# Designs tried in a protein design run: peptides against a protein of PDB entry 5Z08. Part 132

Target 1, 168 residues: chain A of PDB entry 5Z08
Amino acid sequence: RQKDEWAKKTSSLMKQLDWFIGEHLGAMLAAEELGGPVVGELMEIDPDDLSAGFNAHGKLKKATSQPDLDRRQRRIDDIWGPQDEQGQAHKRKRGADEALAASAEMRDLIEQLMNKLVEAGGDNSATYVEIPRESAAARFLVRSKVAMFHPNDARRLRLVDFGRDLDD
Target 2, 222 residues: chain B of PDB entry 5Z08
Amino acid sequence: GLPRLIDAIEEASKIPAKRRQTPIKPTIEKLTTHLYTHGASPDSLLRLADLLTLRNHLDQASLAAITRNLYPSSTVSDEVVLRFIGALGHGQLKPTLALQALFLRWLVMVYHLLENPGVLGQVYGVLFDLLDTAAIRPQLCHLLALVTRRKHVRPFRIQAILTLSRQTGGDPNLTGLLRVFKNYYPEIIVGDATKGRASAFKHPDPQWRQHLDEIQQRRSEA

## One batch from the design tools (peptide; made by RFdiffusion4, then SolubleMPNN)

Design b2_p16_7_s2 (from b2_p16_7, 9 letters changed)
Fold by OpenDDE base, seed 1:
Structure b2_p16_7_s2 (fold): chain B 168 residues (1-168), chain C 222 residues (1-222), chain A 16 residues (1-16)
Amino acid sequence: as target 1 above (168 residues)
Amino acid sequence: as target 2 above (222 residues)
Amino acid sequence: DEEIEALRERQKEILA
C-alpha cells in the first residue's frame, strides 16, 4: 500500500516535471546555453528572443554574425543570419529545435541520475552520472540543489541525497 | 548638528532597547534625514562605521537605515573602508550577512570617493576568500570587479572561481568576475563557465548615485 | 606565466 502510493506520487511528480520541462524549462535552458539569462532570473523568454540570441550580459543582441564560436553557438549564429523573411522563419525553427534539444537533455539527465541512485543501493560513490559537458540542464539542477558535482571531477554529477543530510 | 546626533546614538547603543528611557527611532530618523540632506564628513563617517560594524544594542532596521543614507560629503578614508572590510565574514561578533551585503553595496557605490582605492587591492585576498558566502556574493563580486588588477589574477584564484562556479551551478556574479579576469588574460580558457549569463555589474542604485552627486557638488561649490 | 600556462593545459584537459 505505501509503496503503491509512493509509486503513484512519484509517477505524478515525474509527469508534472516532464510537463514543466517541455512547456517552460526547455526554452529557458536553451536560452542559458545560448548565453542568455540563467533560469530563475528571467521567467518569460519568448522563443523569438532565443532566435535573436543574447549578448554577454544576457540581453537580446541584434543579429551580428560572429563566425568562430562553438558548434551550438554556430547554430545560433546560423539562427542570426541575414533578416530576410526566410531567415526569420529559419530562426524561429532553430530556436524551437534548441528548446526541444534542451528539454530532451534535461529529461535524459534526470532519468540517468535517478537510475544511478537506484542502482547504487546506498553507495554514494556509485551514484554519479558521467556528463559529456557542463550543460545548462546540469547547472540548473545544481543551482536548484537537486544535484551536485563530484568535488574533484566536474564530469560526474549525482542527485543530492536528502535522506543522509537528515540523519546527520 | 550631526555630531550631537551621533553622540546620542552612541550612548543609546550601549543600552538594550528594553532598558532605554527614550525610544531611539526618532533620533535615528533625525540622523538619516541629516545624512540624506548634508551627507557625512570623514570624521562622522568613521564614527558611523564604528556604530555599524561593532556589536552594540542597535536594531537591524536602524543599522540598515543608517547604511542606506550613508552619503559621504567628502572622501572616504582608508580607516572607514577597513572598518567595513573587517566587519565581513562569519562570527558572533560580526554584523549580519544582510548588513554585510549592504556594506559591500555601499563600498561599490562610493568606490570613486575612496582616498586610496589601492587599500581594497591590499585586502583583495580577504575579499576573495569570502566568495563562498552566498548571501554577500553578488555585492562582493561587484566590488571585486572594480578592484581587480592584473596582479590579483592568479592561477589559484582562477581555479577557485571555476570550482565555485561549478558548485553554485554557474552563479552569474562569478561568471562576471571571471570575465573581468579574462580581460586581463584573454587566453584564459573559461570553458562553459563563461557561456552562461554574466552579471553586468551595473550601478546598484541610480537614484542613490544621483543624490550622492548632488551632495558632492555642494562640497565643490563651498 | 608558467603557472598560467599549466592552468591552461589543465583546463584544456578538463574541457577535452
Scores: peptide ipSAE 0.045, ipTM 0.448, DockQ to the pose 0.203; fails the geometry check
Fold by OpenDDE base, seed 2:
Structure b2_p16_7_s2 (fold): chain B 168 residues (1-168), chain C 222 residues (1-222), chain A 16 residues (1-16)
Amino acid sequence: as target 1 above (168 residues)
Amino acid sequence: as target 2 above (222 residues)
Amino acid sequence: DEEIEALRERQKEILA
């Protein structure tokens, strides 16, 4: 009975999380990856806004030139560059594609983190996921105190184990 | 006048609220009204700094109200600054972190009125070591952004901010502080830890600034 | 009352 209730609650939470990632968080993470505001400072980002890009202050830029795929994780210096005007429709699609990609990255990261936590069987050293990059998704989880980096290796991320701290 | 109001509050601060014969709130309101209208002299600022920073029986709402109305009519002495700096951090005798954040905000807003801005540079290490305290970090980074000079930008502090930035998931205030460091040493690689928006360290309260300027102008005319 | 005063004095000493 308790396991079934836990399973139902977990399933419900996972559905809510998936919804939240798809409807809201993906666009916000994409904005952050494109040099926009940090997630939590801006609650609503239109995909059209993602396409326009962001200025050095994380405010919407007017719609300039083709963002190359490598524009994820823009350096601060790239945020300060001059804004040119072209290509709104390609930009909306690209903004949507970036939001979808950010959503997929977040889902995959959460899944990996959860799987490692389950597989580790209580060994904290085995709970680390190796991340290819410090993504907006990874940063969000750390800011939210859901995940933590390895103290000596920022390529290793784990979920915060909330269960152990309550039994002591 | 203001000294008599401070006297009454000082005496009341020694007594638990339940044992006071008269409510202190009306006296606090008179004080804050006076401060809003006239500001505080250097001597009054010191006395108020002691009331704000030293453990006493004043309630947090009263302390916050005084802090929000702590307009200097003149300059701010090193002694006043040091009272507020000494009140920062963790400890049973320290003010609440919420009140500490208000103190740091106040120091930012009155920075241009310090008799010796260099005093903050002397306590730079104390301020810097508090960056891990999330509750005060925004205001602390803003203050450090004002105070930082080339002499403060050291390899160990650069590394400390970079480490803390990763641990915090790229706090924009830390990113902003790293940019200030980079202004002194352009070769500093702020790396992936600085991805995202940096704080611009805008003035915390434009209305408070305007009112402060009005109080300061009255002094120049007197 | 005495304890708070002692704490205040100690705080002043730490800041001095």
Scores: peptide ipSAE 0.012, ipTM 0.394, DockQ to the pose 0.012
Fold by OpenDDE base, seed 5:
Formats: sequence, C-alpha cells, structure tokens
Structure b2_p16_7_s2 (fold): chain B 168 residues (1-168), chain C 222 residues (1-222), chain A 16 residues (1-16)
Amino acid sequence: as target 1 above (168 residues)
Amino acid sequence: as target 2 above (222 residues)
Amino acid sequence: DEEIEALRERQKEILA
C-alpha cells in the first residue's frame, strides 16, 4: 500500500515535471541555448522571442555569427537571416522546434540521471551520467542544485544525493 | 554645507535609532540632495566611505541612499577605494552583502575617476577570492573585468573560474570574466564554459553616469 | 608560460 502510494505520488510528480518542462522550462532552456537569458533572469519567453534570437547580452539583437557556436546556436544565426515574411514563419517554427528539442533534452537527461541513481544501488561512483555536451539543461540542473558535475570530469553529471546529508 | 551634514550623521551613527533625540532621515535627505546636486569632494568621500563601511547604527536604507548618491565631484583616492574593498566579504563587522554589491557597483561606475586604477590591481586577489559569494558576484565580475591585466591571469585563477563556473551552472558573469582572461591568453581552453551566455558588463546605470558627467563638467569649469 | 601550457594539456585531457 505505501509503496503503491509512493509510486503514484512519484508518477504524479513526474507528470507535473513533464508538464512544467513542456509548458515553461523548454522555452527558457531553448532561450539559454540560443544565448538568451539564463533561466531565472527572464520568466516569460515568448516562442517568438526565441525566433528573434539573443545577443551576447541576452537581449533580442541581431546575431553576429560566431562560428564556434554549437549546432543549435548556429540555428539562431540562421533564424536571424533576412526578414522576409517567409523568414518570420520559419523563425517561429524554428523557435518552437528549439523549445521542443530543449524539452526533450531535459526529459532525457532527467530520466538518465534517475535511472543511474536507481541502478547504482548506493555506489555514488556509478551514479554519473555521461553527457555529450554542457547543455542548458545540464547547467539548469546544476544551478538548481539538483545535479552536480564530477569534480574532475565535466562530462559526468549526477543527481545530488539529498538522502545522505539528512542522516548526519 | 556638506561637512556639517556629515558631522551630524556621524554623531547620529554612534547612537541607536531608538535613542536619537531627532530623526536622522531629514538629515540623510539633505545629504543625498546635496550629493546629487554638487557631488562629494575627496575629503567628503573619505568620511562618507567610513560611514558606509564601518559598523554603526545607521539603517540600511540610509546607507543605500547615500551610496546611490555618492557622486564624486573630483577624483577618487586610493584610501576611499580601499575602504570599500576592506568592507567586502563575510564578517560581523562588515556591511551587508546587499550594501557590498552597491559598493562594487559604485566602484565600477567611478572606475574612470580613480586617482590610481592600479590600486584595484594590487588588491586583485582579495576581489577574486570573493567570487564564490553569489550576492556580490555580478558586480564583482564586472569590476574584475575592468581591473584584470595579464599579470592577474594565472593558471590557478583560470582553474578556479572554470570550477566555479561548473558549480554555478555557468554563471554568465563568470563566463564574461573568463572571456576577459582568454583575451590575454587565447590558448586557454575554456570548453563549453564560454559557449553559454556571457555578461557584457554594460554600465549598470546610464542615468547615474550622465549625472556624474554633469557634476564632473562643473568642476572643469571652476 | 609553462604553467599555462600544463593547464592547457590538462584541459585537453579533461575535454578529450
């Protein structure tokens, strides 16, 4: 009974988290990936603002093509192409696609982190997920104190174990 | 004049608010109005720096109001700078972190008026070691971005910023500072830490700057 | 310069 209630509560929390990721966090993470404000600096980002892209100051400014931006950030520079009417529709679609991509990345990352925590069976060394890049999702989790990087390897991320610190 | 206002506030600062015979707020308002209109001389700046940085019975709102109106009419001495730097960090005798952030913001805004900008370079380590203090980090990074020279860009500091950047989830102020470091040593591998948003370290208050310029212009005509 | 190069190499190892 208690285990089933716990499972239901966990499932409910996961659904709420999934909703939050999809409705709010995804767009904010996309904005951050796009060089926009860090999550917490701007609470409401219109997908249309994502399509406009962000300058180095996190303000809507015309993208200067920095070549070393990851493939997603390059997509912003492509979004800043000439403003023809077709370009605006493509921009809106691209902003929505980036929000969806960011949402998917966050969901996947959380899932991996949770799975590794369960699989590790108390071995903290086994709780690390290898991340392909330092994403906005990864940074958000670290900033939120939900996850932490391995001290010696920024490609390894784990959930913060809140359980151990409460028993001491 | 300004000295008499400072005298009155200094005396009031020695006494708890509940034991004061007269409310200090009207005197603070007169001071801030005077500062806004005329600025502060170097001597007045030093006295005000002591009022702002030393533990006394002035309320935080009054201290913040003075700091927000602390327009130099002339230059800013090393002694004034060092008062504000000495007030940074954690400690029972130190100002609140909120007030420290205002001091750092002030130093950024008056950086071009320092008699010796090199003084900040001499205390670079003290400033740098405070980067872990989140409440002051934005203004601290901005100040460090102005102060940083090649001699300050050391491997241990690069590593410290990289570590702190990871721990903070890529604080844009740290990313901005790391970019400043990379300008001196382009070969520094910063990885994805610099791919994120960096602070541009824009002037924190354009209106304050404009008003400062007006006060400074009056001095050049006198 | 040597310390910076050592840091650079260490950073390459971490980023590899």
Scores: peptide ipSAE 0.042, ipTM 0.435, DockQ to the pose 0.195
Fold by OpenDDE base, seed 3:
Structure b2_p16_7_s2 (fold): chain B 168 residues (1-168), chain C 222 residues (1-222), chain A 16 residues (1-16)
Amino acid sequence: as target 1 above (168 residues)
Amino acid sequence: as target 2 above (222 residues)
Amino acid sequence: DEEIEALRERQKEILA
């Protein structure tokens, strides 16, 4: 019973996380990969400010009344896209593709990190995931204090075990 | 006048709050009002720097209030600067990291009023070695961005920023500082560490700047 | 200058 409730809660949380990654985080991570603003600073930014887009210097534009999704795409588009309508459409598509790619990378990274944490059975040395590159996803997790790099190897990332810190 | 207010606060700072015969808050409010209206002379700045940086019985809110109103009426001496720099870092005798961040912010805002801007360049190493302290890093990077000269851009410091940038997940302030380094050595490969948004190191408080300018202008007319 | 060049070379190796 408790395991099933935990499994359900975990599943629900994973769905919410997946939604958050897909709807919000992926686009922000994609923007960071494309030379946009760092997501950790953006979380302190009102969602409305996120929606305002960013100039070529990564500065917030004034909030427009347009939906948040369109605003994220506009940001990638404003940074990299040609000024013509066709260019905007191609930019939007590219931005969407980059957001999807970033979302997938974040999901995969979280899954790997969680799996390693479970497999390690309490051995902190075994909790490290080898990352092929320093992605926006990895950086975000570190900034969010969810993950930490190995002190001597920035290719190794682990989850912060909050449970242990609470039991100590 | 301001000296008498400082005297009263200095005396009160020696006594635990529970043992004070009179509440210090009204005196702090008078001080901050005076500072806001007239600024602080170099002598007053030094005394206030000691109150802010040395361990005493003043509460954090009072110290923060003084710091937020610490308008120089003239220049800022090397001695005042060094008091604030000496107060940075970890230690039981040092101010809180929150207050240290306010000091660094203050130094950024008054940088143009330093009698000798070179003094910060002399303590560059001390400042740089504190970059690992997350709580003060934003203001510290901003100050370093102002202070950095070609002589400070050394290979070991470049590597240190790159390493710390990775460890922090590409802190925008570190990226900003690395861009400042790159301005002196364009050929520095900063790789993916610069792909993120860098801090623009904007003035931290435009209203404070404007008010400072008004205080400084009154000095030029006197 | 040599130290900076060495750093550049090392950085090229890391980026390669």
Scores: peptide ipSAE 0.036, ipTM 0.434, DockQ to the pose 0.197; fails the geometry check

Design b2_p16_7_s3 (from b2_p16_7, 9 letters changed)
Fold by OpenDDE base, seed 5:
Structure b2_p16_7_s3 (fold): chain B 168 residues (1-168), chain C 222 residues (1-222), chain A 16 residues (1-16)
Amino acid sequence: as target 1 above (168 residues)
Amino acid sequence: as target 2 above (222 residues)
Amino acid sequence: SALVAELRRRQQAILA
């Protein structure tokens, strides 16, 4: 009975987390990855605001064409390109694609972190996931105090085990 | 005059200290006294910038003394600015990080005398990419706080400064620079980094400023 | 897990 209630609560929580990632967090993480506001600092990043870009006074800027910038900077400049109807549609699509990519990265990271926690069987040293980069997703989890980096290796991330405090 | 003092120091700078026939210190003292009294013309500033930024046999104390007395009597050209910017960073041919910090401090103190303040905006990326260098970060953040315009506040730079702020445990200079970014983008949430003590980027040396103003006033009266 | 619940509570607290 208690295991079944826990399983149901966990399933409900996972569904709500998946919804939150898809509906809200993905766009905010995409904004942070693109060098926008940090997640949790801006409450309402409209995906449309992600498409519109940040200009020279904190407002939306018109795109200038320079070719050889870093892929992410190109994505920013491409997201912030001129507001013709085709440019807006391409911007919205690119903003949506970045939000989807960020959502997928967050989902995958959470899944890996949870799987490692379960597999470790209480060994904290075995709970670390190796991350390829310090992503907006990884940073968000750390800022949220849900995850922590290994003290000696910032490429290793683990979930904070809140469950141990419940069994003690 | 100042040109003759610079000539003597330029020639001495080519020779290791142990092989010099005459001590350079008295000539450096005459130079610094002249600079303190009269300032440096644009032409003299360029020559002194080369002495300060190019690898030579001058000792660090002499280079620091010249930098501390580098009062412009007029404007500061783009060429002079670019010499100091080109001297920043890591490398065997670069000045010491301590001297680079003095150069950045100097650029902050003479920013209002630049012939074209926009030149620093053109090299903004070069300056920004040096923020990870802890030894120059305080002065670099101050200079960037003066130079930053909305065109420079890009998402990748927002992320970079936030990341570096986290890695440094919330360096007050980075927090101060991030507040400047927030002035251009109010929607940039600085999170816990803004809750910390931020640098106010006050003038580094009020006495130096006052003395510079006195030198500049003498030129306007001539 | 209590962790996922805590994560959601924290996410809700950030969104609130």
Scores: peptide ipSAE 0.007, ipTM 0.277, DockQ to the pose 0.056; fails the geometry check
Fold by OpenDDE base, seed 3:
Structure b2_p16_7_s3 (fold): chain B 168 residues (1-168), chain C 222 residues (1-222), chain A 16 residues (1-16)
Amino acid sequence: as target 1 above (168 residues)
Amino acid sequence: as target 2 above (222 residues)
Amino acid sequence: SALVAELRRRQQAILA
């Protein structure tokens, strides 16, 4: 029963995360990669707010008010886009493609980080993922205090294990 | 007069110091004294810009002394500006980075005397691409802060500054430049890079400014 | 998404 409830909760959280990445975070990360706004300044996502934002309390919804993100992305697109209709269409398409790419990168990075955390079996040295570049996704996770770089190697990223601090 | 002093220095610049019949230092001192007292005409500025930017046998101390006393008596032409911009960066034929920093400082101090301030906007990309060069970055950021217009603030440049700011541990000059960018586009989120101390881009030398103003006033009265 | 499915699969494997 508890395992099933946990599995359901985790599945629900993963769906919410996937939705959040696809609907909001991907566009913001793409904006950052394109030299737009840095996601972490808009979202002082307190790690508690990330953990709580995955919880039903929707604080991530308030900080990322969908309308303001969409307005900012549109405004960036309006500022930097070609003024012609064809240029606007191309820009919208490019923005959508970049958002999809950023979403995919974020999803992949989270997956790798979670996998390494599980595989490490409590060995913190084994929890590091090698990242090919410092992406907006990686920076976002670090700013959000969800991940941390290796002290001596900025190419190695790991999840902050909040669960250990609760069990200890 | 100033032209004759420049002639003598141009001739001396073609000859290695060990092969000169006369020491050049007294002539450099006369030149710098003349420049300090009267400034340089547009024609003299161009000739001096060539002496400063082209590879020759003048020593670095002499080149620096000329640059520190390079007061325009009038305006600064596009050609003079382009000589100094062309001298920036890495290369065997380029001036030292220390001298390049003095050139950038000079351009900041004479910016209000440019015949066409737009010329710097045309070479904005060249200037911007040199931001990775730490030795000239402070003066380069200051110049870019003066030159930057809305058309220069582009996504790739925002990203480049953000990336370089992270790599440099938040250089205050980069933070200052990024603040200038944000003035044109308030929606630019500068991240933690702007939580740091930003340079205010104050005038590099108030005494030099005052002396320049005195030289410029004498011309307006003549 | 494939990611959500994979993460679910991994979570199920941890819970199993």
Scores: peptide ipSAE 0.006, ipTM 0.271, DockQ to the pose 0.020; fails the geometry check
Fold by OpenDDE base, seed 2:
Structure b2_p16_7_s3 (fold): chain B 168 residues (1-168), chain C 222 residues (1-222), chain A 16 residues (1-16)
Amino acid sequence: as target 1 above (168 residues)
Amino acid sequence: as target 2 above (222 residues)
Amino acid sequence: SALVAELRRRQQAILA
């Protein structure tokens, strides 16, 4: 019974996270990778709300409405876009491709981090994922207090284990 | 006069110190005294720029003394500027990083006397790519703060400064440069790593500026 | 285990 409830809650959280990555976070991560504003400072998402959302109720607080993200992405595109209409269309396509790539990178990174956490069986030293580069995705997870770098190696990233603090 | 002093130093610069028949120090002192009193003409500035930037047998103390007294009596040409820019970075044929920092400081102090300030904008990329060099970063950020225009503020450069700021623990000179970028694009978020104290990019040497102004004023009265 | 399985299933569904 408890295991099934946990599985359902986990599945619901993963659906919400996947939606958030695809609809919102991917574009913002792509913007950060392109030298735009830092993700999380743009989102009036209190990093503490992201950390708290993962800890207690699995409710990712609904990110603010789609229109504001489109407006911000448009603003970034308007600031850095070529003035030519053809350049704008190419840039929109490139921006969409970059958002998809950033979404894929974020999903892959989260998967690797979760896999390592499960495989480690409680050994914190075994929970580190090797990252090839400091990506916007990696930085976002660290800023959100969801992940942390190894203190001596910025190429190693692990999830913050929120579950252990509840069993103590 | 100044040309004869430069001639003597140029000839001495070709010869290792141990093989010189006469000590160069008295001639360097005469040169620096003359520069302090009268400044350097455009032609003399070019010759001195070559002595400062090209590999020769002059000692570092002499090169630093010339640089500290390098008062322009008139304008600074593009050619002189490009000599100093070409001397920046790592390499066996380049001046020491300490001397490069003095050159960057000099360019900041004479920026208002450049015949074409746009020349620095053309070499903006060369300057920007040196920001990782800690020894010259303070003066380099100051120069970039003066030179930066909207066309130079690009996404990749914003990201490069943000990354370097994180890696340096929030260097106040990088934070200062990001504030200059933000003046052109207010939407640039200076992340938490940059919440530190920004450099105000104050004039490096007020006494040097005052003395430069006195030399420049004598030219306008002549 | 279930979370990872669900993530993998979704990644496969997105790549498919």
Scores: peptide ipSAE 0.005, ipTM 0.273, DockQ to the pose 0.018; fails the geometry check
Fold by OpenDDE base, seed 4:
Structure b2_p16_7_s3 (fold): chain B 168 residues (1-168), chain C 222 residues (1-222), chain A 16 residues (1-16)
Amino acid sequence: as target 1 above (168 residues)
Amino acid sequence: as target 2 above (222 residues)
Amino acid sequence: SALVAELRRRQQAILA
């Protein structure tokens, strides 16, 4: 009975997580991967609020996009710049595709992490997943204290075992 | 005295160099000599900050010479700090990037004399957003390394440094700043960005520090 | 364990 309730709760949590990844987190991770705001960041204090302390000559002009900024950071300016109607439709489609890709990456990463945790049979050394890159998904899991990197290898990620710290 | 020298320079700063009746260089030399010997009071420091940060007809060499001799005899007010911060970035009305780098260097060297070091923490975002400006990045990273507290170490700023570090081929100043961030959050993944050489953020001018200490000591004895 | 089993089940269901 208790195991079945736990299994149901776990299944419900996984469904909620999958929904959250698809509806919200994927888009935010895509934005982060594109160089936008990081997930869970409170809105930046508007530079205008800081400028209230600066006279008209001290107004922080928005940094002009340096031409050598990687295509991704230009994409943020392109994402938030005034685009003509045709540019907005292509931009929405691209944003949707990037959100879907980020959602898929997050789902796959969570799955690999959980699979390795089960396969390790309690050996913490065997719980590491090799990640090809430090993705927004990987960073999010670490920031959320759900995962941790190997102390000596940032290409190795594992789930945080919360169960051990409760028994000590 | 120092106020009269500042008055003369303020008046001269309103007039184009070609239309001045008298050369300003001798007055600038007197000012810089006085600053080197006695430092600047809080009131004089504010007036000099306005001369340095506001658009006027002073030449770049004169502005640089004043900045290099801008020894505070006392504390540095929030107002003075904000003048220098407001002068940062791109714009036709802003000082040259070379002069901005000198201002940031100055803020690093006088950081321990700020009346309220928290003022720099309040404008942390403003400073951080200028990291893409290569000409001021070394001094900016050093200042941020001093100012950074746990509240400033946010995921977006970590990512921004990592991205900029990749784009710059691993600027040692960015690597140094990222190490400061990692001191607050050891779990920060720095990837290949930290495998490179990091700046140690040493004092920019030990001789300037020593001379500042001598000026400050004379104040404590008076 | 149950979470991973459920994820594996879902993965198998998507691949099926």
Scores: peptide ipSAE 0.006, ipTM 0.260, DockQ to the pose 0.023; fails the geometry check

